# Designs tried in a protein design run: peptides against a protein of PDB entry 6B4J. Part 163

Target 1, 315 residues: chain A of PDB entry 6B4J
Amino acid sequence: DITMQWYQQLQDASMQCVLTFEGLTNSKDSQAKKIKMDLQKAATIPVSQISTIAGSKLKEIFDKIHSLLSGKPVQSGGRSVSVTLNPQGLDFVQYKLAEKFVKQGEEEVASHHEAAFPIAVVASGIWELHPRVGDLILAHLHKKCPYSVPFYPTFKEGMALEDYQRMLGYQVKDSKVEQQDNFLKRMSGMIRLYAAIIQLRWPYGNRQEIHPHGLNHGWRWLAQILNMEPLSDVTATLLFDFLEVCGNALMKQYQVQFWKMLILIKEDYFPRIEAITSSGQMGSFIRLKQFLEKCLQHKDIPVPKGFLTSSFWRS

## One batch from the design tools (peptide; made by RFdiffusion4, then SolubleMPNN)

Design b1_p22_8_s1 (from b1_p22_8, 9 letters changed)
Fold by OpenDDE base, seed 1:
Structure b1_p22_8_s1 (fold): chain B 315 residues (1-315), chain A 22 residues (1-22)
Amino acid sequence: as target 1 above (315 residues)
Amino acid sequence: SELEEIRKWLLENQLTPPPPAP
């Protein structure tokens, strides 16, 4: 399976990255610990500062992240920080930055769907300039949300239930599995972030270049989902999240061909979702139904709420 | 049926998106 090979390659690259900076992360030296903490803060704080307030502020954040990844010193916590402070600094920063982008999907976007767009446009722009960060974003995303690949992890003989639950993307703490609503909320945030990344380009980059991970991956994701058996509640939830965020962009890009896919979703795949939906899970199902019916009736998919406009970039 | 044709088309084009509309 080409999709599973791609998944495994990204996970292997991520694991190799962790091994490359193990010396920095496992060091007991006080100076190394200080450098690690400074680099971690420099990589993650700018991402946490991303907001919908002003395009100028977003540009400052982008420039700071790019400067850090380029080996330039940046101000963080009142100190000058550079990846050159340690031979493993760049690998560590790339990994932690990518992890933080995915975490913003999991936490911020999960709670505030509109936050997907400013986070995604920065992530896309950084990915364009630093491809390794993009690969690490995918690796982190795929590990936390296998549905972003997409694939459904399978239970293997002898596997502990908790390990299987973690593979499915659930958090398990003190032998307590995460509640389904919280799980779906986190998965939704990550899918929405992904759907935003694949359609957005940093406006101050070279727009003539091909998007490093563009809408063709959105098509691929939908095609793969439609060729899988639906999961109860999960498929209806995430399919809605994906289409709400990037459906308009896919419609504009692929036009008639996208509408054929949408008809297939409504007429063929949606009944398969219905067949596995219990009475207690009708919320996500009904939401997807209403969305599909509205889009097909109006022959339009609305621009998602929070989509960045020209006025945002002038602020 | 039209639906069967769409299913077949999607299967054939699963990993290769159509060209962008002009």
Scores: peptide ipSAE 0.050, ipTM 0.749, DockQ to the pose 0.818
Fold by OpenDDE base, seed 4:
Structure b1_p22_8_s1 (fold): chain B 315 residues (1-315), chain A 22 residues (1-22)
Amino acid sequence: as target 1 above (315 residues)
Amino acid sequence: SELEEIRKWLLENQLTPPPPAP
């Protein structure tokens, strides 16, 4: 399976990255610990500062992240910080930056769906300039949300239940699995972030280049999902999230072909979702139904709330 | 049926997106 090979390759690259900077992360030296913390803050704080407020502020954040990844000193916590402070600094920063982008999907976007767009446009722009960060974003995303690949992890003989639950994307703390609503909320945030990344380009980059992970991956994701048996509540939730965020972009890009796919979703795949939906899960089902019906009736998919406009970039 | 044709098309083109519309 090409999809699973791709998944595994990204996971292997991510694991190799962790091994590469293990010296920095496991150092007992006080200076190395300080450098690690400074680099971690320099990588992650700018991402946490991403907001929907102003395009100018977003540009400043982007420039700071790019400068850091380019080996230039940046100001963080009142100190000058550079990846050159340690030979493993760049790998560490790339990993932590990618991790933080996915975490913003998991936390910020999960709570505020409109936050997907400013985070995604920065992530996309950084990915264009720093492909390794993009691969690490995918690796982190795939590990936390296997539905972003998409695939459904399988239980293996001898596997602990908790490990299987973690593979499915659940948080397990003190032998207690995360509640389904919280799980779905986090998965939704990550899917929404992904759906935003694949359609957005940094406006100050080289627009002549192909998007490093563009809408073709959105098509691929939908096609793969439609070829899988639906999961109870999960499929209805994430399919809605994906279509709400990138459906308009896919419609504009693929036109008639996208509408064929949407009809297939409504008429062929949706009944399969219905068949596995319990009475307690009707909320996600109804939401998807209403969305699909509205889109098909109006022959339009609305631009998602929070989509970045020209006015945002002039702010 | 139209649905069967769409499904067949999707299955045949699973990992290959169509060209962008003009």
Scores: peptide ipSAE 0.078, ipTM 0.771, DockQ to the pose 0.852
Fold by OpenDDE base, seed 5:
Parts: C-alpha cells; sequence; structure tokens
Structure b1_p22_8_s1 (fold): chain B 315 residues (1-315), chain A 22 residues (1-22)
C-alpha cells in the first residue's frame, strides 16, 4: 500500500545514506576516525543539550546545528569541527543528527514528556532548512517505532522470534526481550516527539512556508491507525500519547472535521480496543477512555503540558 | 446514521486530510 511504500522509500534512503558514509565509518585511518568522532559529537551533543529552560539557549543550539549542516565550522569539544573535513561528513552528520533526535524521543521524552516540545521545535526548524534530515528523522523513527508509520509488523515464516520482536520495536539483548512497560515508554516518547514535530514551527524561520511535515500527517496517522485492527495495549497507549500532544493542534486546524474523527474514535474504534484489552492492560485503555470522554464532553482538547509559550522564547 | 457518515467520510479522506478550517 501507499503507506508501506513510503515507509520503504524512507528506509531505502536511510540505508543508502549509511552506504554513502561507510568509507568514513569503516575507515581504519586514525585521522578519519578522529573526524568521525568529532563529527558525531558535533551532531549529537547539541541535541542532548536541548532543554525546557530557556528559549535563548534553544536558539543557540539550533544555530549551532544549522551552522554545522551548512558546512560552517562549529566548536565542539574545544575543537573546530566542519562537515567539510571529509567528503562523507555531511551525510554522516545528517544521519547521526536525525538518529539523535529520534533517540531523544526514545529516551528523554519517554521519561519527561514535556521535553517533546523543545526537541520537536528544533527538529522542525532544522527539517525546514535541511529536508534530508527530516527524511532521516522519519526513517529512524519508523524503524524504531513502526507504529509511527503506522503499521504493525507481521511475523513471517522462518523468522526468528527475536527478529520479530525487534521489528515490533522491542529491544532484545542477550536473548532477553525488553519488558512491556519499558517498550511502551520508549514508543510513547517517540510518538509524542512526532506529534510535537508535526505541529511546531521554528519561530525564527520563514513561517509563511508550508510545514515540511505538518498536521496533515497527523490526520494521516490517525486515519491509518483507525483503519487498522488495534494492537493490544500498544494502540491505546500510543493513540492517547498522540492525541494528548497534538489533539489541540488538530482541533484548531481541522475543527469540525477533527471532532468527527474523534467521535469515530470514541464510538467505533474504542470498542474494538476494549475487545482486545486484557485486565492487566486496562490502565492504558482507561486513560484513553477518560481523555476521549473529557474532550468530547468539554468540546475541547487541552494544550499539552510543556507547550512552548511566548515567555519561553523571551527567556 | 451519523456514525456511518463519519466512517464513510474518514475512509474517503484516509490519505488526504481535509482542508484546514478557515
Amino acid sequence: as target 1 above (315 residues)
Amino acid sequence: SELEEIRKWLLENQLTPPPPAP
């Protein structure tokens, strides 16, 4: 289908990117190794420094990332670093940067949901200026969280259970699969980050241009989810995460049309989730239920906690 | 029913979101 084709195209592009910088990554040359490490740090450290503390700091981080991607030298680890240090430097940095954004969803946002917004606004702004980074963000996101596509990976004949588990997004280490709570936590973080990206624009960019991956993709995501059979625990969890983060934005953007979708979720899709929800999974189900009921009752979806305000940008 | 209309509408708009509200 079209969604799977899109998924595969992004994965292919990501794989091609990896092949492009393989010379840099596999080099035994000491100088190449040094450059690789410097570029990796330059790409990833600024992203790890993103916080909810101050808009000014966020701007500095953005400017550093943008400078690096623009071929300008940046200070990293006390050294001047540039993607021009190696012919594959730009591709490598774009890949590692995109990977790091998704990793912040997987780790930071997973633990601190409010962190989605500052990370997402930087990611969105970088995506606007560097579309390839955006594509790579999607590729990394889709690979780690197939539910962000969305699709539910299917077990294929001859597949090892561990490989299937990895396809589903589980971490498998030493033949031990990740606990469900940790898995869902990571998936939640990535979905929340994605839901934040599609609604946020970097305030210092050209906001008159179309968002490179905007709320229309939020609509698409919901539509695709609703056209799928729900997955136990996963669908209820991630649907809540998505709606909590971007439901307000979708409501504002699509108004009556979005409410129609929300009614469909509550009246048609929610019973299907309920039917597959075990007693041990009722937490996620109840949370989604309460959220939907509250939103429909009040005819409003609240602005998510951590949403960036004007005061943040003045700090 | 209203619900059926919503379902139909969603299916028709599955890949193409509606225009943004003015």
Scores: peptide ipSAE 0.057, ipTM 0.756, DockQ to the pose 0.827
Fold by OpenDDE base, seed 3:
Structure b1_p22_8_s1 (fold): chain B 315 residues (1-315), chain A 22 residues (1-22)
Amino acid sequence: as target 1 above (315 residues)
Amino acid sequence: SELEEIRKWLLENQLTPPPPAP
């Protein structure tokens, strides 16, 4: 399967990246530990500072991240930090930066859906300039949220239940699996972030170039989901999240062809979702149903709440 | 049916993921 091959290649590249900077991460040397911590902070703090408040601040954050990835010194924690401080510094920073973007989907976007857009536009812009960061974003995203590929991990003979739960994207701590509502909340955040990335371009870059991971991947994702059996609660939740965030963009890009896909969802796929939905899980199903019915009735998909406007970039 | 045609079309027009960058 081409999708699974792509998934595995990204995971292999991510694992290889970890191996390349293992010397930095496992060093017992005090100076190496200091460099590691400085680089980790320099990579992750700017991402955590991304907000919906001002476009000017977002540009400053972008410029700082780009400078760091370009081998330029940046100020972090009152110190000058550069990836050149260690031969493995760039690989480490790229990995940690990508990890942090996905973590912001998992945490910040999960709690505040509108946060997807400023995070995504920075991630997209960085990906355009630093393709390896983009591949690592996908690798982290796919590992934490296999539904972003999409695929459903299967239980293998001899596998521990906890390992299977982790493969499905659940957090398992102290032999306790995460509650379903918290799991879905985190998955929603990551899918919403992904749906935002594939449609956004950094406005200060060369927008004449093709998006490194654009809306064609949104089409692919939907096509793949619709060719899979629905998963209880998960499919209805994430399909809604995806369409709420990027449905308007997909509608504009694919027009009539996208409406055919929505009709397929409403008329063919919904009964399959309903058949596996228990009375206690109807919330996600009903939300998706109402969304699609509204979109089909109005022949329009609304611009998502939190979408970045021209006024944002002037602030 | 129309739905069968849409499903067939979707399968035929499913985009493959791009290869990862080397």
Scores: peptide ipSAE 0.095, ipTM 0.704, DockQ to the pose 0.250

Design b1_p22_8_s2 (from b1_p22_8, 10 letters changed)
Fold by OpenDDE base, seed 3:
Structure b1_p22_8_s2 (fold): chain B 315 residues (1-315), chain A 22 residues (1-22)
Amino acid sequence: as target 1 above (315 residues)
Amino acid sequence: KELEKIREELKKNQLTPPAPAP
């Protein structure tokens, strides 16, 4: 399976990255610990500062992240911080930055769907300049949300139930599994972030270059989903999230071919979702239904709420 | 018939997106 090979390759690369900077992370030296913490803050704080307020502020955040990844000193917590402070500093920062982007999908986007766009445009722009960060974003995303690959983890003989639940993307704390609503909320946030990344380009970059992980991956994601059996509640939820965020972009990019795919979703795949949907899961099902019907009826997919306009970049 | 054509087109294209519309 090509998709599973890709998943595994990204996980292996992520694991190798962790091994590469283990000396920094496991050091008992006080200076190394200080450097680690300074680098971690320098990588993660700018991402947490991303907001929908102003394009100028977003540019400052981007420039700070890019400067850090480029080996330039940046101010963080009142200190000058550089990845050159440790031989493993760059790998560590790339890993932590990627982890933080995915975490913002999991937390911020999950609670505020419109936040996907400013986070995604920064992530996309950083990915364009720093491909390794992009691969690590995917690795973190895929591990937390296997549905972003997409694949459905299977229970294996001898596996602990909790480990299976974690593989599915559930949080398990003190032998208590996360509630389904919270789980789906987090998964939704990550899928929405992903759907935003694949369509957005940093406006101050070299627009002549191809998007490093563009809308072709959106098409791939949909095609892969359609080739899988739906999961109860999960598929209806995440398919809606994905289409709401990137459906307009896919429509514009692929036009008639995308409409064919949307018809296939409505007429072929949607009945399969319906067949596995319980009465208690009708909310996600109905929402997807209404979205598909509206889009097909109007022959249009609306621009998602929070989409970055030219006015945002002039602010 | 139309739905089957769409299915076959999607299968033929596998995971490869169509060319962008002009």
Scores: peptide ipSAE 0.175, ipTM 0.793, DockQ to the pose 0.745
Fold by OpenDDE base, seed 5:
Structure b1_p22_8_s2 (fold): chain B 315 residues (1-315), chain A 22 residues (1-22)
Amino acid sequence: as target 1 above (315 residues)
Amino acid sequence: KELEKIREELKKNQLTPPAPAP
């Protein structure tokens, strides 16, 4: 499977990145530990500061992240921090930055869906300038949310149930699996972030270039989902999340062809989702149904709530 | 006809998007 080969290549690259900075992460030297912590804070704090408040603040955050990745010193925690402080500093920062973007999908976007857009536009803009960060974002995202690839992890002979649950994206702590609602909430956040990334361009970059991971990947995602058997609750939830965030953009980009895909979802795929939906999971199914019916009836997909407008960038 | 073509392409696990509409 070409998709699985691509996924594995991303995971291998991510693993190689971890091995590259292992000297920094495993160092017992006090100065190396200090540098590691400073670099980790410099990479992650700006991402945590991303908000829907003002475009000017978002630009400042972007410029700080870009400066750090460019080997320039940045102020973090009252200190000057640079990736040049350690030979593994850049690889470590790229990995931790990418990890943090995905974590914001998992946590912030999961709780506040509108947060997807400011996080995604920064991630997209950084990806244009730093392709390795983009690959690491995909590696982290796809590992935490295999449904973003999409693929469904299979149980292998001799595998522990907990390991299989983790492969499915569940958190398992103290031999207790995460509750389904919390799992779906986290997966929703990551899917929404991904759906936002593939459509957004940083407005202060070179927009004449092709998006490094654009809407063609949105089409691919939908096509792959439609060629897979649905999972109960999961498919209905994440398909809704994806279409709510990027459906308008896909409609604008692919027009009639996208409407054909949407009809195919309603006519061919929806009955398959319905057939596996239990009475306790009907909420996600109904939400997707109502969304699709409304979009097809009105021949329009609304701009998602939280989409960044010109007024945001003037603030 | 075109919807059927898309259905067939998707059934063949074709993941290539159409050209962007003008």
Scores: peptide ipSAE 0.105, ipTM 0.782, DockQ to the pose 0.562
Fold by OpenDDE base, seed 4:
Structure b1_p22_8_s2 (fold): chain B 315 residues (1-315), chain A 22 residues (1-22)
Amino acid sequence: as target 1 above (315 residues)
Amino acid sequence: KELEKIREELKKNQLTPPAPAP
């Protein structure tokens, strides 16, 4: 399976990255610990500062992240910080930066869907300049949300239930599994972030270059989902999230072919989702149904709330 | 119908996106 090979390759690369900077992370040296913390803050704080407020602020954040990844000193916590402070500094920063982008999907976007767009445009722009960060974003995303691949993890003989739950993307703390609503909320945030990344380009980059992970991956994702058996509640939720965020972009890109995809979802896939949807889970299904019916009726998919406009970039 | 073609392609696990519309 090509999809699973791709998944595994990204996970292997991510694991190798962790091993590469293990010396930095496990060091007992006080200076190394200080450097680690400074680098971690320098990588993650700018991402946390991403907001929907102003394009100028977003540019400042982007420039700071790019400078850090380029080996330039940046100001963080009142100190000058550089990845050159440690031989493993760059790998560590790339990993932590990628992790933080996905975490913003998991937390910020999950709670505030419009936050997907400013986070995604920075992530996309950084990915264009730093492909390894993009691969690590995918690795973190895929690990936390296997539905972003998409694939469904399988229970293996001898596996602990908790480990299986974690593979499915659930948080398990103190032998307590995450509630389904919280799980779906986090998965939704990550899918929405992904759907935003694949359609957005950093406006100050070389726009003539092909998007490093563009809308073709959106088509791939949809096609793969439609080739899989639906999961109760999960499929309806994430399919809606994906289409709400990137449906307009896919419609513009693929036009008639994308409308055929939507009709296929309505005619062929909906009955399969319905068949596995319990009476208590109808909310996500109904939401998806209403969305698709409206889109097909009006022959339009609305621009998502929070989409970055020219006015945002002039602010 | 072209819809049936897409259905068939999807059933065959063909994940290649169509050419972008002009």
Scores: peptide ipSAE 0.149, ipTM 0.816, DockQ to the pose 0.584; fails the geometry check
Fold by OpenDDE base, seed 2:
Structure b1_p22_8_s2 (fold): chain B 315 residues (1-315), chain A 22 residues (1-22)
Amino acid sequence: as target 1 above (315 residues)
Amino acid sequence: KELEKIREELKKNQLTPPAPAP
């Protein structure tokens, strides 16, 4: 399977990255520990500061992240920090930055769906300039949310149930599996972030370049989902999240072909979702139903709430 | 018949999406 090969290559590259900076992470030297902590803060704090407030602030955050990745010194925690402070500093920062973007999907976007857009536009812009960060974003995203690939992890002989649950994206702590609502909330946040990344370009970059991971991957994702059996509650939830965030962009890009796909979703795939939907899961099902019916009736998919406007970039 | 044609088109385009509409 080409998709699984690509997924495995991303995971292998991510693991290799971790091994590359192991000397920095495992160092007992006081200076190396300080550098590690300073680099970790420099990589992660700017991402946590991303907000929907002002385009000027978002540009400042972007410029700070780009400066750090470019080997320039940045101010973090009252200190001058540079990836040049350690030979493994760049790899470590790229990994931690990518991890933090995905974590913002998992946490911030999960709670505040509109936060997907400012996070995604920064991630997309950084990816254009630093392709390795993009690959690491995909590696982290796909590991935490296999549905973003998409694939469904299979239980293998000899596997512990907890490990299988973790592969499915559940958090398992003290032999307690995460509640389904919390699981779906986190998965929704990550899917929404992904759906935002594939459609957004940093407005201050070279817009003539091809998007490094554009809407063609959104088409691929939908095509793959529709060729898979639906999962109870998961498919209805994540398909809605994906279409709500990037459906307008896909409609504009692929026009008639996208409408054919939407008809296939409504007429062929949606009944298969219905067949596996229990009475307790009707909320996600009804939400998807209403969305599809409205879109088909109006022959339009609305621009998602929180989409960045020209007025945002002038603020 | 039409749905089956769409299914086959999507299978072919699973990894290679169609060109953007002009």
Scores: peptide ipSAE 0.232, ipTM 0.796, DockQ to the pose 0.840; fails the geometry check

